# Peptides against a protein of PDB entry 5HDT: the designs that were tried, part 34

Target 1, 163 residues: chain A of PDB entry 5HDT
Amino acid sequence: MVVKTFMDMDQDSEEEKELYLNLALHLASDFFLKHPDKDVRLLVACCLADIFRIYAPEAPYTSPDKLKDIFMFITRQLKGLEDTKSPQFNRYFYLLENIAWVKSYNICFELEDSNEIFTQLYRTLFSVINNGHNQKVHMHMVDLMSSIICEGDTVSQELLDTV
Target 2, 163 residues: chain A of PDB entry 5HDT as posed
Amino acid sequence: MVVKTFMDMDQDSEEEKELYLNLALHLASDFFLKHPDKDVRLLVACCLADIFRIYAPEAPHTSPDKLKDIFMFITRQLKGLEDTKSPQFNRYFYLLENIAWVKSYNICFELEDSNEIFTQLYRTLFSVINNGHNQKVHMHMVDLMSSIICEGDTVSQELLDTV

## One batch from the design tools (peptide; aimed at target 1 A56 P57 N106)

Design b2_p22_3_s3 (made by RFdiffusion4, then SolubleMPNN; from b2_p22_3, 13 letters changed)
Fold by OpenDDE base, seed 2:
Structure b2_p22_3_s3 (fold): chain B 163 residues (1-163), chain A 22 residues (1-22)
Amino acid sequence: as target 1 above (163 residues)
Amino acid sequence: WEKEYEEILERRKKKKLKTFSK
């Protein structure tokens, strides 16, 4: 499965990175981002997160519009963190941990619509954060938000004040 | 996939991770 392929791939897997680059690009197509099945969309999000991990610090997606679509898509998936008892929660956790650890959203600072992306991210996170989440979930959420704040010299003060 | 995830996590923790932090 594609999900497992990218999950198992390391950053130093240069041959595989070249081999699967086109697949990585294809996974960001509207076909997958707008897939009608929410579980499929979650898997796609995890793949995209892993793709960012694998190719860090260079995103394989060069189109600013595509990058925006991807991060808005990932942000929408993070809403799934709200249900800690969902059978898919661990997958949502994986998504969160990955993007926090890799600091994937820092790519957005290079985008014209970065403020929109960050705004949606923070709104989503704050909407799902609750005391039912374990310490690790909270930690990753904090790490994700902090990484953006730390590089906030490129973020509008209005957005920072909202946080 | 939890077992697989744990194994992957352990492997990743042993490696220096490149990030998008500037």
Scores: peptide ipSAE 0.519, ipTM 0.909, DockQ to the pose 0.864
OpenDDE base, seeds 1, 3, 4, 5: peptide ipSAE 0.515, 0.518, 0.515, 0.508; ipTM 0.907, 0.909, 0.910, 0.906; seeds 1, 5 fail the geometry check

Design b2_p22_3_s4 (made by RFdiffusion4, then SolubleMPNN; from b2_p22_3, 14 letters changed)
Fold by OpenDDE base, seed 5:
Structure b2_p22_3_s4 (fold): chain B 163 residues (1-163), chain A 22 residues (1-22)
Amino acid sequence: as target 1 above (163 residues)
Amino acid sequence: DLEEWEKRREKLKKKKLKSFSK
């Protein structure tokens, strides 16, 4: 399965990275980003997060428009963190942990629409944060937001005022 | 499997992870 393939892959697996590069590119297609099944979209988001992890610090996606679509897509999936009792919560946690750990959203600083992406991210995170989340979830949410503020010298004051 | 996933994560954390940090 595609999900397991990328999940088990390390950053130094150069031969495998090259072998599955085309598959990584296909996973970012509109077919998957706009898939009608919610569970499939979550799996796609996890795969994309793993792809960023595996290929870091170089994203395999070269199109700024595609990168924007991917991060907006991932941001939309993070809404699923609101229900801690969901059977899919562990996958949402995996997604959150990965993007915070890898700092994949830092790629967005190179995009023209970075402020839009970060605004949507912060809005989404604040909408789902609740006291039912364990310490690790809170930590990853804080790490994700703090890394953008600390490493983003281009972050607008308007965005900072929203935080 | 959650246990397998956790083991995988711990294994990955032992390695120096390259990130997109500036």
Scores: peptide ipSAE 0.381, ipTM 0.817, DockQ to the pose 0.863
OpenDDE base, seeds 1, 2, 3, 4: peptide ipSAE 0.363, 0.363, 0.366, 0.373; ipTM 0.808, 0.811, 0.807, 0.807

Design b2_p22_4 (made by RFdiffusion4)
Pose (drawn by RFdiffusion4):
Structure b2_p22_4 (pose): chain A 163 residues (1-163), chain P 22 residues (1-22)
Amino acid sequence: as target 2 above (163 residues)
Amino acid sequence: SPYEEAHEKWLEQEDTMKTYSR
């Protein structure tokens, strides 16, 4: 249910944002990022993605250490894109479609471990892509990775090598 | 589908939507 309201919420709705702001900060808790249940991490990942959409360009989570935990957690969930036969695939697709559209990962440009995050993101995307994915999956991955290069400060040799 | 409706809504709001793009 929380996924639907966060999916339907708008950047304009200042009222609903101030109301659900405390829940948005809570969903990033370590209880969720490390929950052993696959279905829970997936739902939480979709919420954190819309939470970044709704509150842009000013995200609610300000702690860099915590901000790092979230985007690495999201990258681990993108591994679910590989199984195109799973009933949960379309939710993983929604997660890819969202962070691609919103360019949420660009928040990491200011983090000290930005290169580790972007490198691990690139490796993951190149390791999950297969013949089961339609062109929309390819398109979203390019949109996601293009923004990091075009709008980033630099490209390390390590990140360039993952391509 | 809820996902299709959400996608269509994003397309309608594309010009006014804020992002982390520089």

Design b2_p22_4_s1 (made by RFdiffusion4, then SolubleMPNN; from b2_p22_4, 15 letters changed)
Fold by OpenDDE base, seed 3:
Structure b2_p22_4_s1 (fold): chain B 163 residues (1-163), chain A 22 residues (1-22)
Amino acid sequence: as target 1 above (163 residues)
Amino acid sequence: SLFEKIREKREKEKETLKTFAK
């Protein structure tokens, strides 16, 4: 299973990273980002998050447009955190914890549309935060948002208003 | 569980985890 392969892979797995690089690139294609199945899209998002983890601090995706598409895609998947009783919640939690620990969104500072990406992320997170989330979920959400604020030199007023 | 095992592994490796932060 592709999902399990990337979940098990470590950052220092150089041979495997080389072997699966083409697969990593393929997973960011429109076919997967626009897949009609919601559960498949969640799996794709988790794989992409793991790919960022594995290749950190250098993402294998070099196209700014592709990077924007990926992070906007991941942001849309985070909406699934709203239902803590969902059978897929553990996978949504995995996604959140990964991107929070790896600080993958911080790569977006290299993109012209960084403010758009961050704004959508913050709006999404605040739309799904609720009292049903445990302390770890809240912690990851806060860590994810604060890492961007702390590293950012210039933050749009729109983003500041959202925070 | 699968996620539990992975999380335990990641917790141990967190100190040396490379990130995208500057």
Scores: peptide ipSAE 0.667, ipTM 0.952, DockQ to the pose 0.875
OpenDDE base, seeds 1, 2, 4, 5: peptide ipSAE 0.285, 0.102, 0.303, 0.192; ipTM 0.724, 0.605, 0.719, 0.662

Design b2_p22_4_s2 (made by RFdiffusion4, then SolubleMPNN; from b2_p22_4, 15 letters changed)
Fold by OpenDDE base, seed 3:
Order: C-alpha cells, then sequence, then structure tokens
Structure b2_p22_4_s2 (fold): chain B 163 residues (1-163), chain A 22 residues (1-22)
C-alpha cells in the first residue's frame, strides 16, 4: 500500500481541476455569453464564478481577450441585483457573494483593459444599489469594490470619479 | 475537503445549466 503524501494530494487536486477545463472553456464560448435567455446567462455567470473560485488565484483561460469578455459579461449580469423582489434575486446574490469572497476580479489586474473592466463594474454596482438591499448585500458590494482599490497600485481618475 | 465541496456545487450547477440551456 502506497503512502499518500502531501504532494500526492496536490496532484489529485490538480487532476480534478483538469476535469473542468473543457467545461470552463465551453462556458466561456459565445454560445453561452451571448445566450438569448437571461436566466441562462445568470446561471452561466454563476458557473463561471464557481470556476474562478476553484482555480483561484489563477484561471483556466489564457486569452486576455476572453478574460475581458468574461468579466464584462459577469458585470452585465450584476445589473439584476437591482430588483430585490425578482425570483432570481437569490442567484444574483450568490453571484455577488461568490465574486466578492473570491476576489475574482483581481485577476483583471493582469489585463491591459483592467481600468475599463473595473470602471464598468463600479458603475454597474452604483446603478443597482438601493435601500431594498440588506446589509449583507451592501457589505459584499463594498468588499468587492474596496478590494480592487486596495490591491491596485494605480487607479485611474475615471474610476475614482465613479466611486 | 474544501475542493470537494466546491466541485460538488459546480457539478450541481452544471447539471442545472444543461437543463436550462437545451
Amino acid sequence: as target 1 above (163 residues)
Amino acid sequence: SLFEERRKKLEKEKETLKTFAK
């Protein structure tokens, strides 16, 4: 019987992560990112957020353009947070909670268009935040935005003006 | 493990997505 070492455990985890590579790539396809059904797009966003959670702090996507598309896509889904009475609000909450906890957007610092992505995120969050949101929702929104500001060495004036 | 929990959750969402994306 072979003794399982810490190295073996890491290998098992990496092998399991590889099982989701094809799914990750498929989820990021135009078929899903531009799917006509709003509820499908929300679910896709949640799945993408879960992918980032599993692969954090890295991502299975090697294309900067694809990463930009994904985060712009996720940002667009966050618009659904504005309606607290929506049947899908709990899933929007999950999306927000996930990306805030994982700090998923922080991977965008490696992208040339990071300021564009962050600016759009902030504008979206401030456009949907309202008095109907409970303290936890507000906390996640603040955590998401503050993490980006604290991590970034340089923040554009445009982004600062948005905050 | 934490990874297993995350994996199970993703698998559940994957199955849900297959249903809605048909």
Scores: peptide ipSAE 0.223, ipTM 0.823, DockQ to the pose 0.040
OpenDDE base, seeds 1, 2, 4, 5: peptide ipSAE 0.111, 0.133, 0.160, 0.192; ipTM 0.757, 0.766, 0.791, 0.808

Design b2_p22_4_s3 (made by RFdiffusion4, then SolubleMPNN; from b2_p22_4, 13 letters changed)
Fold by OpenDDE base, seed 3:
Structure b2_p22_4_s3 (fold): chain B 163 residues (1-163), chain A 22 residues (1-22)
Amino acid sequence: as target 1 above (163 residues)
Amino acid sequence: SEFEKRREKLKEKEKTLKTFAK
């Protein structure tokens, strides 16, 4: 888990954070996570990333199953990083940059299925990374993966095989 | 303020998303 004292330095007050709670809950609904429009799902993912940035190192979601669904959802959106010429690439970059900087996925260590989440993340990142990506994209991908490896006490064989 | 800026950004995104909920 991300060090609380470090992340709290740049966060809003608790009273201010409460103003985002309704939005956070709406974003995590099946309606948005399973929305048929790809661009809508990307926007939802970016909003979720913003929510995690605000609440880091904690999250406004109390259900482990909901958190798993959210991170699996975000991971699926990262597939859009593959096409660097896409009109939506800048938004995909925004998503990557935010979750890497915040270390959003590190909250998943509290989840029973953390290895599944991390494995899917690594597989997704390695599947989309290509020579068309600039150094910043590569750096964010490395930062995201390295943070998880460094913080984890144990890494599953499946995850190791993915890397 | 910085808080207000962040809040407004999220509100705008929420407003956009709510249009798809109709």
Scores: peptide ipSAE 0.131, ipTM 0.759, DockQ to the pose 0.035
OpenDDE base, seeds 1, 2, 4, 5: peptide ipSAE 0.118, 0.045, 0.058, 0.106; ipTM 0.761, 0.705, 0.719, 0.752

Design b2_p22_4_s4 (made by RFdiffusion4, then SolubleMPNN; from b2_p22_4, 15 letters changed)
Fold by OpenDDE base, seed 4:
Structure b2_p22_4_s4 (fold): chain B 163 residues (1-163), chain A 22 residues (1-22)
Amino acid sequence: as target 1 above (163 residues)
Amino acid sequence: SYFEKIREKREKNKETEKTFAK
């Protein structure tokens, strides 16, 4: 399974990274980003998160438009964090944990529409926070948001005012 | 769980793992 393959892969696995690079690029296609099945989209998001992890500090996606699509896509999947009782919650948690640790959203600072992406991220996170979330979930959410703010020397004042 | 095993693995390597931090 593709999801497990990327989850198990380490950053120093140079041979595997080269082998699966084309698959990584294919997973960012509209076919997967716009897949009609919600569970499939979650798996795709996790794969993309792991792709960022594996190839850090250089994302294999070079198109700014594609990067925007990916992060807007990942942001939409984070809505699934709302229901802590969902069978898929652990997968959503993994997604959150990954992007918080890897700081993948920091790639967005190089994008023209970075403020839009960050705004949507913050709105999404605050919309799903509830009392059912444990301390670790909250910690990852805080880490994710604070990392962006701390590095945001290029973040607009408008975005800062909304935070 | 599988997720926990992954977390344990990555925690051991957290000092050397690269991120997208500036």
Scores: peptide ipSAE 0.686, ipTM 0.958, DockQ to the pose 0.900
OpenDDE base, seeds 1, 2, 3, 5: peptide ipSAE 0.028, 0.025, 0.023, 0.042; ipTM 0.550, 0.555, 0.547, 0.557

Design b2_p22_5 (made by RFdiffusion4)
Pose (drawn by RFdiffusion4):
Structure b2_p22_5 (pose): chain A 163 residues (1-163), chain P 22 residues (1-22)
Amino acid sequence: as target 2 above (163 residues)
Amino acid sequence: THSKELREELEKLNGKAFRHHK
């Protein structure tokens, strides 16, 4: 249910944002990012993605250590894109479609471990892509990775090598 | 500073556009 309201919520709705702001901060808790259930981490990942969409360009989570945990957690969930036969695939696709559209990962430019995050993101995307993915999956991955290069400060040799 | 402000504006617009698309 929380996924639907965060999906349908708008950047304009200041009222609903102030209301659900405490829940948005809570969904990033370590209880969720490390929950052993695959279905829970997926739902939480979709919420954190819209939470970044709704509150842009000013995200609610301010702690850099915590902000790092989230985007590495999301990268681990993008591994689910590989199984195109799974019933949960379209939810992993929604997650990919969202962070691609929103350019949420650009928040990591300011983090000290930005290169580790972007490098692990690139490796993951190149390791999950297969002949089961339509051109929309290819397109979203390019949009996601292109923003990091074009709008980033630099490109390390390590990140360039993953391409 | 200008590149950062432009990026923030684009990300705000992208979020609105993604919502409109849905």

Design b2_p22_5_s1 (made by RFdiffusion4, then SolubleMPNN; from b2_p22_5, 19 letters changed)
Fold by OpenDDE base, seed 5:
Structure b2_p22_5_s1 (fold): chain B 163 residues (1-163), chain A 22 residues (1-22)
Amino acid sequence: as target 1 above (163 residues)
Amino acid sequence: SEKKKKLKEKMVERAKEWQKSR
């Protein structure tokens, strides 16, 4: 599947990035973002995270609406972190690790709805945190949330109140 | 949970640092 292709990729030359641009754009389509299979959606989220890693610091998605949809989609997938005993937990961990390390959500600062996106992210993460999570998971969650607070020029009071 | 509390405390600390520097 198309998702498998991107999971094996790392940062490439500009020419190689261009070759996969159409596939990257296709993965952000409603067909995949609204796919009925939750495992497919997880794989799509991981692939999208890989795309952000590969194309960093600039994602191939230029539409603000599309970027919002993608990050709201990724945020929804992070709910799967709650069940640490799930067979899919390692993929949820991969998703978290990737977006935290790359600081993928930083691109959202360019969006007018950034506060909404960040609020949903924080609420989601705080809703899934439990005693089953090891220190690495906690570190990635803290890194993900703190980078937004510390690197942003402004943080809404609502976002601060979520903490 | 205790782990959630610790995470929240870390986030609050970071938020305070941010506010201090801004």
Scores: peptide ipSAE 0.050, ipTM 0.676, DockQ to the pose 0.028
OpenDDE base, seeds 1, 2, 3, 4: peptide ipSAE 0.023, 0.025, 0.024, 0.045; ipTM 0.599, 0.599, 0.604, 0.643

Design b2_p22_5_s2 (made by RFdiffusion4, then SolubleMPNN; from b2_p22_5, 18 letters changed)
Fold by OpenDDE base, seed 4:
Structure b2_p22_5_s2 (fold): chain B 163 residues (1-163), chain A 22 residues (1-22)
Amino acid sequence: as target 1 above (163 residues)
Amino acid sequence: SEKKKKLKEKRKERAKEWAKSR
């Protein structure tokens, strides 16, 4: 399983990182990012999160446009956190936990459209955060948002209006 | 930029710590 492959891999596995580089690139293709099945998209998002972790500090994606697409894609998947009773909630949690811990979104500070990405992220998180989430979920959400606010030089007025 | 370097270092560090956090 592709998900397990990246989940079990660490950043020091140089041979494996090289071996699965092409797979990492393929997972960011439109075929997967625009896949019609939401569960597939979630799995893809989890893989992408692990890819950011494994290849940190540098993602294998060289195109700024591709990076933007990926983070916008991941952001859209985070909407699934809204339903704590979802059969896939644990995977949504994994996605959140991973992204929040690694702080993968700070790659976006190097992108021209960082404010757009962060704005969408904040809107998404605030739209799904609820009292049904346990403390860990809340902690990761807050950690993710706080990190971006603290590390960003500037934020758009739109983002300011969101927070 | 220094900011870029700082953020890269942060990702590297956090990635290393991921396994420990599991």
Scores: peptide ipSAE 0.629, ipTM 0.947, DockQ to the pose 0.772
OpenDDE base, seeds 1, 2, 3, 5: peptide ipSAE 0.629, 0.627, 0.622, 0.623; ipTM 0.947, 0.946, 0.945, 0.945

Design b2_p22_5_s3 (made by RFdiffusion4, then SolubleMPNN; from b2_p22_5, 19 letters changed)
Fold by OpenDDE base, seed 4:
Structure b2_p22_5_s3 (fold): chain B 163 residues (1-163), chain A 22 residues (1-22)
Amino acid sequence: as target 1 above (163 residues)
Amino acid sequence: MEKKEKLKEERVKRAREWQRSR
């Protein structure tokens, strides 16, 4: 399974990274990012998160527009954290944990539309945070938001209004 | 060190820690 392939891969597996590079690129296609199945989109998001981890510091996606699309896509998937009783919650947690730990969103600081991405991320996280989440979920959400605030040079007024 | 490079180093460091931290 594609999900397991990237999940189990580490960043030092240079031969495997080269082998699966085309697959990584294919997963960022509109076919997957706009897939009609919500569960498929979640799996794709998890794969993309692992791809950012594996290929750090540089994502294999060379287009700034594509990178923006990917991070906006991942951000939209995080909305699924709102239902703690969902059968897919553990996978949503994996997505959150991964991107929070690796700090993959700091790739976005290189993008012209970083403020848009971060604004949407904050809005999404604030919309889903609730007392039903355990401490680990809260920790990762806080880590994800704080990293962006601390590492960002500029924050739009819109983002400031959200925080 | 430029901010861009600092952020890259952070991602690399975190990526390496991922497997050990899970």
Scores: peptide ipSAE 0.678, ipTM 0.951, DockQ to the pose 0.770
OpenDDE base, seeds 1, 2, 3, 5: peptide ipSAE 0.670, 0.671, 0.674, 0.671; ipTM 0.949, 0.950, 0.950, 0.950

Design b2_p22_5_s4 (made by RFdiffusion4, then SolubleMPNN; from b2_p22_5, 19 letters changed)
Fold by OpenDDE base, seed 5:
Structure b2_p22_5_s4 (fold): chain B 163 residues (1-163), chain A 22 residues (1-22)
Amino acid sequence: as target 1 above (163 residues)
Amino acid sequence: SEKEEKLKEERVKRAKEWAASR
């Protein structure tokens, strides 16, 4: 029900955004980010991606520490893209497509630890890229990485060395 | 969507303004 709720919303009205604010905040709690079930964590990541889409250009998570935790969490889930034959691959694809299209990671430019987040993202993506991925997957990965370089005001030397 | 693109542009603008203010 929770997953369906956020996936069906399309940048809804202010009234609906207010109604689901508490649920959005609850999904970013340690209970969900540190959930022992891998499939649950994937669904949580997809919901968080949808929340960023719905609340763009802002985010309901105002704490810099919480935002960092969320994006580091999402980055860890992207490791699941490695196995293209996994039953959950379509959900990993949804996650990648969403964050690439929405440019969700762009909100990280407001964080002091943005370079750390971007470095981990690049390392993760390069570690999972393989010949089994179709053109769309590769395109989303490239779009995600290139948008950060092109639209970011500054890029660390460590990030440049990773590319 | 067009609305989504506009919101993304606004986010990028805000991020750049933040970076410039540091």
Scores: peptide ipSAE 0.120, ipTM 0.689, DockQ to the pose 0.053
OpenDDE base, seeds 1, 2, 3, 4: peptide ipSAE 0.089, 0.109, 0.026, 0.099; ipTM 0.644, 0.677, 0.553, 0.661

Design b2_p22_6 (made by RFdiffusion4)
Pose (drawn by RFdiffusion4):
Structure b2_p22_6 (pose): chain A 163 residues (1-163), chain P 22 residues (1-22)
Amino acid sequence: as target 2 above (163 residues)
Amino acid sequence: GHARILTDEENDELKTSGHEAF
């Protein structure tokens, strides 16, 4: 249910944002990022993605250590894109479609461990892509990775090598 | 760094995709 309201929420709705702001900060809790249930981490990942969409360009989570935990957590969930036969695939696709459209990962440019995050992101995307994915999946991955290069400060040799 | 704000059209398209996924 929380996934639906965050999905349908707008950047304009200042009223609903101030109301759900405390829940948005809570969903990033370590209880969720490390929850052993696969279905819970997926739902939380979709929420954190829209939470970044709704509050842009000013995200609610300000702690860099915590901000790092979230985007590495999201990268681990993108592994779910590989199983195109799973009933949960379309939800992983929604997650990919969202962070691609919103360019949420660009928040990591200011983090000290940006290169580790972007490198692990690139490796993951190149390791999950297979013949089961339509061109929309390919397109979203390019949009996601293109923004990191075009709008980033630099490209390390390590990140360039993952391509 | 920061996230991008979606246009109204893009946001409606993303909502539609979400209703299909969920």

Design b2_p22_6_s1 (made by RFdiffusion4, then SolubleMPNN; from b2_p22_6, 10 letters changed)
Fold by OpenDDE base, seed 1:
Structure b2_p22_6_s1 (fold): chain B 163 residues (1-163), chain A 22 residues (1-22)
Amino acid sequence: as target 1 above (163 residues)
Amino acid sequence: GSAKVLSKEELEELKKLGEEAF
């Protein structure tokens, strides 16, 4: 569940919501989630993040399995945050900033495999965080992890071991 | 640096690619 605060990103217009619905469904397909091009996958992740922003606190996806696939996919893309000198780093930053601001992962609390998703997210973030990241990147990572810890009813032992 | 935001053009291109895949 997403807790609404004054720091939540504003929703887009209803017209945009309708426009992006079909796109949302297409982007969640294996064609995009398993696309062989790394840059395409990053772009897809950013688009998915935008979709979650637009539809927050809900999601246009009705399948729990599909939601799990999407968030596991987004988590895998966050590995690209490690290389701060990459030409694509700004898009990785956008992805991080967006999902942290919107609290996109909070939708996962409604999923049976939420602990698996959060565990992978934490492992990924801890694996990529380094001294080359500025305060904004660190802040977004902390905000993302803190929100999940504070709003979660239970935390698995595996997640606790990761932290 | 500033974050790169997705443009409407990029979204439309992805949509087209998706449609072609189905």
Scores: peptide ipSAE 0.033, ipTM 0.661, DockQ to the pose 0.038
OpenDDE base, seeds 2, 3, 4, 5: peptide ipSAE 0.028, 0.031, 0.036, 0.029; ipTM 0.581, 0.608, 0.633, 0.640; seed 4 fails the geometry check

Design b2_p22_6_s2 (made by RFdiffusion4, then SolubleMPNN; from b2_p22_6, 11 letters changed)
Fold by OpenDDE base, seed 4:
Structure b2_p22_6_s2 (fold): chain B 163 residues (1-163), chain A 22 residues (1-22)
Amino acid sequence: as target 1 above (163 residues)
Amino acid sequence: GSAKVLSKEELEELKELGKKAF
C-alpha cells in the first residue's frame, strides 16, 4: 500500500470533511478536553486523531491556541500507553498508530509554541516506553519522533536535551 | 474556551468515529 495515495484519498473526501466539521469543533471544546472521565478523554483523543487524518495536511481549527490545547491534550492521553495490560490499551495503540501514520503533530510546526509541544510529546513517549511493548508500538513511537525531527526547521535546546 | 452540547446527530457521528478507533 502506498501511504501517500491512501492518505490523499481520505483527504479528498469532501463528504467526510463536511460531516466531521461540526464534530471537530465540538470535540475541541473545553467540555470534552477537560472531561472528568479518562475513558471519555481517550475516546475524544481518538476521534480528534481521526479528524486530523481526514483533514491532513490541514486542520479544521483556525486558532493557534486551540490547536496547542488539542495537541497538549492528545499528548496527555498518550500516558496511557504505559500499561500494556490495560483493557483500554488497544485504544491507546490506535491513537499512537494514527498520529504516527498521519504525522498529525506536523501541523504544530506552524505554531509559536511548537517546541514546547514536541518537548512534551517526547518526554511523554520516553516516560511510557517499556519492555512490555511489542515491536509495533516501538516502531510507531520511533516513527513519530523521527518524523518530527527530520521535518522540523528549528529545534530548541530544550527539545535537543529531551531527545 | 467554549462548552457546547452535542445534538443527537452529532452524538451519532461521535459514536461512528469511536467504532473506527476500536
Scores: peptide ipSAE 0.032, ipTM 0.593, DockQ to the pose 0.062
OpenDDE base, seeds 1, 2, 3, 5: peptide ipSAE 0.030, 0.030, 0.026, 0.026; ipTM 0.638, 0.637, 0.596, 0.622; seed 5 fails the geometry check

Design b2_p22_6_s3 (made by RFdiffusion4, then SolubleMPNN; from b2_p22_6, 11 letters changed)
Fold by OpenDDE base, seed 1:
Structure b2_p22_6_s3 (fold): chain B 163 residues (1-163), chain A 22 residues (1-22)
Amino acid sequence: as target 1 above (163 residues)
Amino acid sequence: GSAKVLSKEELEKLKELGKEAF
């Protein structure tokens, strides 16, 4: 994965990295990923996105299975982008903007199940995209998908069928 | 922009909630 220099300038300080380490570990627990409150799950997803932003291009998680769980979780939260009139839409927008700008999903290229993750991401984005979304939302969705296609060595047939 | 950034207070609250999970 490639992180541009201007993106590095927006990273949080080393002090903040240390502060968020414990939070990062807690947020990845089943307690949060499977929390019954959808607003809590959205907040957790935004926090996880911030964590990936702070630690980019690395991640504080050492378990491939945990990383997979996290990105599958984030993908599920993106379904909330469909309702542009929701009081929580701005947080869904934040989530999308963040992961698109940081290229957070590019970490998944190191995972064995990357194709599954990317396929689910594409399916989710295509399911929620609509004419109610402004140009910025469309741009972020395109940027996110394009980055994965361009930087990936291979694309599964299932993913190709989705696009 | 129109994006809502998480506050430090919200992050700390989630951190505290996380402690209850362990």
Scores: peptide ipSAE 0.098, ipTM 0.719, DockQ to the pose 0.039
OpenDDE base, seeds 2, 3, 4, 5: peptide ipSAE 0.026, 0.055, 0.039, 0.044; ipTM 0.591, 0.676, 0.648, 0.655

